# Peptides against a protein of PDB entry 3V4L: the designs that were tried, part 91

Target 1, 386 residues: chain A of PDB entry 3V4L
Amino acid sequence: GQPLAKDKVALLIGNMSYWEHPKLKAPLVDVYELTNLLRQLDFKVVSLLDLTEYEMCNAVDEFLLLLDKGVYGLLYYAGHGYENFGNSFMVPVDAPNPYRSENCLCVQNILKLMQEKETGLNVFLLDMCRKRNDYDDTIPILDALKVTANIVFGYATCQGAEAFEIQHSGLANGIFMKFLKDRLLEDKKITVLLDEVAEDMGKCHLTKGRQALEIRSSLSEKRALTDPVQGAPCSAEALVRNLQWAKAHELPESMCLKFQCGVHIQLGFAAEFSNVMIIYTSIVHKPPEIIMCDAYVTDFPLDLDIDPKHANKGTPEETGSYLVSKDLPKHCLYTRLSSLQKLKEHLIFTVCLSYQYSGLEDTVEEKQEVNVGKPLIAKLDMHRGL

## One batch from the design tools (peptide; made by RFdiffusion4, then SolubleMPNN)

Design b2_p14_2_s2 (from b2_p14_2, 8 letters changed)
Fold by OpenDDE base, seed 1:
Structure b2_p14_2_s2 (fold): chain B 386 residues (1-386), chain A 14 residues (1-14)
Amino acid sequence: as target 1 above (386 residues)
Amino acid sequence: APPVQGAMGVIKLE
């Protein structure tokens, strides 16, 4: 019979905005496109951008809580990384220069923890460099991995090599994702799918002799990302997993704010990633005596580190949101909250209406405080481990 | 700074 997954869970991390290292661009597009493809494959996807070491650890811990016997686990990482002694290290955005293993997440440690969950399939897609880090002399004493025969690594590059992104005049995928996305929906054994991706990448003149996909697998069964999820959640654990994932993807409901002047504002929310939300405001009703009015959002929690210069933009693109702009209402003011993982409290902010009456030179302001609770990933409270 | 070992390479296509 066709193999069944008990459930399918993916964690996607894209690190770009490094503090002490070269900034990347491809992880933004790669995480977004892979999220949409994995959702079509009935994966529960958590997608996170620009994580610190602490935030990456917590994201992995929350991902491991979603794993159980027969669950398919997929970890994707795009960012800086290295490989020492066959151990792959993902580099957080706050990593020092030079970084060491103590500042990074070891993929083989995550694999060990996934094996303890008795997962049905473990897939690692590592879109990172695999050069040795000569500044890290740490030999990780890894305990012997269990023989689970259900592991697949897709490395964007060979051992000791670099992975590359292609920078054109616009947003572009990394080289690995460029070829992976065209095959990912195919009903094939995951190792066969990755081998076809390797062949497609090998035909590319840009990568020839610079980057080649490496597949490492112990997968003894014919398992695919297309494998159907076992029907209705038969266990309390499966129900809890579904509820945890749903909480991490719950947007605030759209609100209609009414001001004393008779202006009505629509406040709306959109998810770009599990930790990235767009707030948008629009004037839905204006009394005729009011000639001009604008609705600004302000007074955000300090933990979100929102620069007011990047808030309240006339387009999503001016906020740095290039991917979801087509799905957003037009003629709004847009604000991008890119660090929802940092939110410890409820998202409370002010909507400020600035308006002018016909025949008055002075602008009038009215303010309303809005509490939307904990949006998206902030519901998981990734900080509760302190 | 020494070239960060493990930095993802950028292929700029002109």
Scores: peptide ipSAE 0.207, ipTM 0.787, DockQ to the pose 0.796
Fold by OpenDDE base, seed 4:
Structure b2_p14_2_s2 (fold): chain B 386 residues (1-386), chain A 14 residues (1-14)
Amino acid sequence: as target 1 above (386 residues)
Amino acid sequence: APPVQGAMGVIKLE
């Protein structure tokens, strides 16, 4: 029979906005497209951009809480990285220059922890460089991995090589995701699927002699990403996992704000990623006596580090939101909250209505405070040190 | 900056 997954869970991390390292672009598109594909495969997907070391550790810990016996776990990482002594290190956005193993997450340590969960399948898709870091002479003493025969690594590049992104004038995938996305939905053993992706990438003139997919696997069973989830969640643990994932993806409900002047504002919310939300405001009713009217969002929690220069934009793209712009209402003001993992408290902010009456030169302001609770990933309380 | 060992390479398409 076809193997069954008890559940399917994916953590996708895309690091781009490095503090001390070259900024990347591909991880944005790659995480987004992979999220949509894995959702079509009935994965519970947590998608996170631009994580610090601490935030990456917490994201991995929360991911491990979603893992259990017979669950399929997929970790995708796109960003800077290195490989020392066969150990893969994912580089957080706050990593110093030079970074060391102490500043980075070891993938093999994550694998060890996944093996303790008795997972049905462990897939690692590592879209990062695999060059040695000569600034890190630390030989990690890794604990011996268990022989679980359920492990697949897809490395975007071969050992000692760089992975590449293609910078076009627009949004483009990384090379690995460009080929992976075309096959990811195929009902094939995951190692066969990745081998076909390797062949397709090997035909690319841009990557020939520069980047090649490496597959490492210990997979004794014919497991595919298409493998169906076993039935309704019958265990308490499966119910908890479903509730935990649902909480991490709960958007605030759209609100209709009514101001004293008789203006009505629609306040809406959209998820770009598990830690990235777009807020949008639109005027849905305006008295005829009001000639000019704008609804700004302001007074965000300081933990979100919202630059007012990037808030209240006339397009989603001006906020840096290129992916969800098609699904957003038009003719709004848009604000992108890209660091929801930093939110310790409820998201409280002000909607400021600025308006002018016909025949009055003076601008009038009305303000309304809005509490939307903890949106998306902020519900996981990733800041609570376990 | 020292060459960031492990930085993802950028292929600029001309």
Scores: peptide ipSAE 0.206, ipTM 0.793, DockQ to the pose 0.785
Fold by OpenDDE base, seed 2:
Structure b2_p14_2_s2 (fold): chain B 386 residues (1-386), chain A 14 residues (1-14)
Amino acid sequence: as target 1 above (386 residues)
Amino acid sequence: APPVQGAMGVIKLE
């Protein structure tokens, strides 16, 4: 019969905004496009940008809680990385310069933990460099992996080589994602799909002799990303997993705020990633005696590290939101919350209405506090130390 | 052809 997945879960991490290292651009587009493709494949996708070491550890732990016997697990990482002694290290955004294994996440340690969950398929897509880090002399003593015959690694580059992004004047994919996205929906064994991606990359004159895809697999079965999920959740654990994932992707409901002056504001929310949300405000009703009015959001929790200079923009693009701008309503003020994983409390903020009456010179202000609870990934309480 | 940058995994010592 066709192979069935008990469930399908993906964790996608894109690190770009490094503190001590060169900033990247491709991971933004790559994580977003891969998220949309994996959702079409009925994956439960957690998509995270710009994680610290601690936040990456917690994201991996939460991902491992979603894994169980016969579940398909996919980990994608785009960012800085290295390979020492056949071990792949993902570099967090807060990693020091130089970084070491103690500041980084070892992919083979994650694989060990996935094997303990008796997963049906383990896919790693590593869109990072595989150069040796000469500043890390640590030889990791890894425990012996189980022989599970269900592991696939897709490395964006060869051992000891760099991975590249395409520089364009606009948004562009990394080299790996550029070719992967065109084939990802094909009903093929995952190793055959990745081999076709490797052939497509090999035809690219830009990457010829600089970057080539490497496939490492123990996969003995004909497993595909297209494999159907086994029917209704039959276990209490599967129901809990589905509810936990759904909570981590629940947006706040749109609100209609009414001010004393008779102005009505629509407050709306959109997800760009599991940890990135856009807030937008629009004036939906204005009394005729009010000549001008604007609705600003302010007084955000300090944990979100929101620069007021990037809040309340006339376009989504001015906030750094280039991907979801087509799906947003027009003629709003936009604010991008890019670090929802840092939120320890409820998202409480102020909506400030500034307005002027006809024939009065003075601007009047009214304020309303809004509590939207814990949006998106903030519901997982990733800051609760295990 | 668009320029290709070595982006990911760059160890830059300052």
Scores: peptide ipSAE 0.099, ipTM 0.685, DockQ to the pose 0.106; fails the geometry check
Fold by OpenDDE base, seed 5:
Structure b2_p14_2_s2 (fold): chain B 386 residues (1-386), chain A 14 residues (1-14)
Amino acid sequence: as target 1 above (386 residues)
Amino acid sequence: APPVQGAMGVIKLE
């Protein structure tokens, strides 16, 4: 029969805004495009940008809770990384310079934990360097991996080589994602699909002799990313998984705020990533006696590090939101919350209305506090214990 | 800073 997945779950991490390392750009586009493709493949996708070591550990732990027997698990990482003694290390944004294994996430440790879940397919897509880190002399004593089938590694580069991003004047994919995205929807065995991506990369003059895709596989079965999900969740574990995923993707409901002056403000929310939300406001009703009227959002939780200079912009692009701007309503003020994983409490903020009456010189202000609960990834409480 | 061993290479296309 056609192989069936019990479910399909993906964690995508894109690290760009490193504290002690060169900043990247490609992971933004790569995580976004891969998210949209995996959603078309019926994956439950968690997409996260710019994670600390602690936040990456928690994201992986939450991902592992979604894994179970016969579930397809996909981990994508784009960022800095290294490989020592056959162990791949993902570098968090807060990693020191030089980084060491104790500051990084070992992919083989994650694989061990995925093998304990008896997953139907494990796919690792590692868009990172595989160069040795000579500042890390630690040899992780990994326990012997279980001899399990159905593991696939797609490394963006070969052992001891660098992975590259192409910095153009605009947004561009990393080299791996540039070729992967064109084939990802093909109904092919995942190792055949990745081999075709490797051939396409091998034709690229920019990467020839610099970067080559490596495929490492124990996949003994014909498994594809296109494999259908088994019908209605009958198990308690499948219900829990669906509820946990739904929590991580729940946006606040759009609301209409009514001010005493008779102005009505529409407040809306859009997800860019699982940890990145756009708030937008628009004036939907204004009494004719009010000649000027501006609405802005303020008083965000300190945990979100919201700079007021980047809030309340006339375009999504002015907030740094270049990807979802086409799907947003026009003629709003926009604010981008890029660190929802840091939110310990409910998202409470103020909507301030500034307005002027005809024939009055003084500006009047009205304020309403808004509590939208925990949006998106903030429902998973990734900061439990800090 | 020393060149970070394992930093993603940047191909600047001029």
Scores: peptide ipSAE 0.210, ipTM 0.790, DockQ to the pose 0.769

Design b2_p14_2_s3 (from b2_p14_2, 6 letters changed)
Fold by OpenDDE base, seed 4:
Structure b2_p14_2_s3 (fold): chain B 386 residues (1-386), chain A 14 residues (1-14)
Amino acid sequence: as target 1 above (386 residues)
Amino acid sequence: KPPYEGVMGVIHLE
């Protein structure tokens, strides 16, 4: 019969905004597009941008809690990385220059932990460089991997090679995701699918002699990303997993705020990623005697590092939100919260209404505090390990 | 080249 997945879970990490390293652009688009494709494949997807070492460790730990016997686990990473002695290291955004293994996440350690969960399939898609890091002479003593015959690695590049992103005037995929996305929905054994992606990359003039996909697999069964999820979650663990994932993807409900002046504001929320939310405000009712009226969001928790210069923009794009802008209502003020993983408390902020009456020169302000609880990934309490 | 081992390369399309 066709293999069944007990469930399907994916963790996607895109690191771009490095502190001590060159900034990337492709991981934004790649994580977003891959998220949408994996959702069409009935994956529970956690998508995270710009994680520190600590945040990456916690994201992996939370991902491992979603894994169980017969679950399909997929880890995607796009960012800086290196490979020493056949061990792949993902570089966090806070990694020092030079970085070392102690500053990075070892993919083979994650694989070991996934094997302990008795997963049905382990897929690693690594869109990173695989050069040796000559600044790190540490030979990691990794424990021996179990023989589980359910492992697939798709490396965006060959061992010892660079991976590349394509930068042009707009948003573009990385080279790997550009070809992967065209085939990802195909009902094929995952190793066959990746081999076809490798052939497509090999035909590209941009990548020829610069980057080639490497497939490393120990997959004894015909497993595909299209494999159906086994029916009703019958186990307590499957129910807990479904609830945990659902909590991590729960948006705040849209709110209608009423001010004393008779102005009504719609406050809305949209997810760009599991750790990135757009807040938008719109004036839905204004008394005719009010000539000017704006609704600003302010007084965010300090843990979110919100620069007021990037808040309350007239377009989503001015906040750095280019991907979800089509799904957002028009004629709002937009604020992008890009670090929801840092939120320790409830998201409490102020909605400030600034307005003028006809024939009065003075601007009047009214304020309302809004508590939306813990949005999206902030419900996982990724900080509970401190 | 900067001493960035593992830094993703950029292909600029003109």
Scores: peptide ipSAE 0.228, ipTM 0.782, DockQ to the pose 0.670
Fold by OpenDDE base, seed 5:
Structure b2_p14_2_s3 (fold): chain B 386 residues (1-386), chain A 14 residues (1-14)
Amino acid sequence: as target 1 above (386 residues)
Amino acid sequence: KPPYEGVMGVIHLE
């Protein structure tokens, strides 16, 4: 019969905004496009940008809680990384210069934990460098991996080589994602699909002799990313997994705020990523005696590190939101919350209405506090040590 | 380039 997945779960991490290392651009587009493709493949996708070491550990631990017997697990990482002694290390945004294994996440440790879950398929897509880090002489003592025939690695580059992003006018994919995205929806065994991606990448004149896809697989079965999910949740664990995923993707409901002056504001929310939300405000009703009015959001929790200079913009693009801007309402003020994983409390903020009456020179202000609970990934309490 | 390996390369298209 056709193979069935018990469920399909993906964690996508894109690290760009490094503190001590060169900033990247491609992971933004790569994580976004891969998220949309994996959703079309019925994956439960958690998509995270710019994680610290601690936040990456917690994201992996939460991902491992979604894994169970016969579940398909996919981990994608785009960012800086290295390979020492056959161990792949993902570099967090807060990693020191130089970084070492103690500052990084070992992919083979994650693989060990995924093998303990008896997953139906484990896919690692590693869009990072695989050069040796000579500043890290640590030989990790890895416990013996279980002998399993359900593991696939797609390395964006060969052992000892660099991975590359392309910078031109605008946003572009990394080299790996550029070719992967065109084939990802194909109903093929995952190793056959990746081999076709390797052939397509091998034709690229930009990376010829610099970057080549390496496929490492123990996959003895015909498994595809297109394999259908087994129907209704057949276990209590499957129901818990579905509820846990749903919590991490729950947006606040849109609100209509009514001010004493008779102005009505629509407050809305959109997800760009699991840890990135856009807040937007619009004036939906204004009394005729009010000649001008604006609705600003302010007083955000300090844990979110919201710069007021980047809040309340006339376009999504001015907030740094280029990917979802087409799907947002027009003629709003926009604020991008890019670090929802840092939120320890409920998202409480103020909506400030500034307005002017006809024939009065002075501006009047009214304020309403809004509590939207824990949006998206903030429901997982990733700031609490597991 | 930083003096260490593992930093993703950038290809600038003109």
Scores: peptide ipSAE 0.226, ipTM 0.779, DockQ to the pose 0.690
Fold by OpenDDE base, seed 1:
Structure b2_p14_2_s3 (fold): chain B 386 residues (1-386), chain A 14 residues (1-14)
Amino acid sequence: as target 1 above (386 residues)
Amino acid sequence: KPPYEGVMGVIHLE
């Protein structure tokens, strides 16, 4: 019979805003496009940008809680990375210069933990460099992996090689995602799909002799990303997994705020990623005696590190949100919260209405505090150890 | 080049 997945879970990490390393751009687009494709494949997707070491560890731990017997697990990473002695290290955004294994996440350690969950399929898509880091002299003694015959690695590049992004005018994919996205929905064994992606990448003149896809697989079964999820969640574990995933994707409900002056504001929320939310405000009712009014959001929790200079923009693009701007209401003020993983408390902020009456020169302000609870990934309490 | 290995390369299209 066709293989069935008990469930499908993906963790996507895109690191681009490094503190001590060159900034990247492709991970933003790559994580977003891959998220949308994996959702069409019935994956439960957690998508995270710009994680510290601690935040990456917690994201992996939460991902491992979603894994169980016969579940398909997919880990995608886009960012800086290296490979020492056949071990792949993902570099967090807070990694020092130079970084070492102690500052990085070892993919083979994650694989070991995934094998303990008796997963149906383990897919790693590593859009990172695979060069040796000569500043890391650590020889990791890894325990022998179990023979599960269900592992697939898609490396964006060959052993000892660099991976590349294309920077042109605007937003662009990394080289790997550029070719992967065109085939990801195909009903093919995952290794066959990746072989076709490798052939497509091999035709690219930009990467010829610089980057080539490497596939490492022990997959003995005909498993595909298109394999159907086994029917209704019958187990308590499947219900818990569904609830945990739902919590990580629950947006605050849209609110109608009423001010004493009679102005009504719509406050709305949109997810760009599991840790990135857009807040938008719109004036839905204004008394005729009020000639001008604006609705600003302010007084965010300090944990979010919100620069007021980047808040309350007239377009999503001015906040750095280029991907979801088409799905947002027009004629709002927009604020991008890009670090929801850092939120320890409820998201409490102030909506400030500034307005002017006809025939008065002075602006009047009214303020209303809003509590929206823990949005998106902030519900997973990823900070429970700091 | 960065003094360390593992930095993703950038291809600038002219």
Scores: peptide ipSAE 0.235, ipTM 0.785, DockQ to the pose 0.689
Fold by OpenDDE base, seed 2:
Structure b2_p14_2_s3 (fold): chain B 386 residues (1-386), chain A 14 residues (1-14)
Amino acid sequence: as target 1 above (386 residues)
Amino acid sequence: KPPYEGVMGVIHLE
């Protein structure tokens, strides 16, 4: 019979906005497209952008809490990285220049912890460079891996080589995701699927002699990403896991705010990623005596580092949201919260209404405080290590 | 060259 997964869980990390390193663009699109594809495959997906070392460690710990015996675990990473002595290091956004192993996450350490969970399948998709870092002379003494015939690595590039992103006049994928996305939904053994992706990449004139996919696998069984999840969660642990994932993906409910002047504002929320939310406001009712009115959001928690110059934009694209703009209501003001993992408390902010009456030159302001609790990933309290 | 290795490369499409 076809193998069954007890559950399917994915952690996707895209690092772009490096402090001391060149900024990337592709991880935004790559994480978004891969999230949508893995959701169609019934994966529980946590998608995170621009994580510090500490935030990456916590994201991995929360991912490991979702893993158990017979669960399929998938880790995707897009960003800067290196490989020393066959160990893959993912570079956090706060990594110093030069970075070392002490500033980075070792993928083989994550694999060890996944093997302790007795997972049914371990898939690593590493969209990073695999060059040696000559500034890191440390040979990590890794604990010996267990002999499990359930590991698959898809490396975007060969050992000692670079991975590339494509830059055009718009948003574009990394080279690996460009080919992976076209095949990811196929009902094939994961190693066969990745081999077909490697062939497609090898036929591309842009990548020929620059980048080639490497597959490393111990997978002895015919396991696919299409393998069905075992039916209703029968264990208390599986129920807790499902509830934990659901909490990390719960949006605030849309609100209708009523001001004393009789203006009504619709306040809505959209998820771009597990740590990225769009707030949008629209005027849904205006009394005829009010000639002009604008509704803007302000007074965000300092932990979110919201620049007011990037808030309350007339388009989602002006906030840096290019992916979900088609699914948003039109004629709103938009604000992008890109660091929800930093939120320690409830998301409390102010909706300010500025308006003018017919025949009065002075603008009037009304304010309403809004508490939406902990949205999305902020429910997992990723900060528990302080 | 960047002062360190591991930086993702960029392919510009003309």
Scores: peptide ipSAE 0.243, ipTM 0.790, DockQ to the pose 0.684

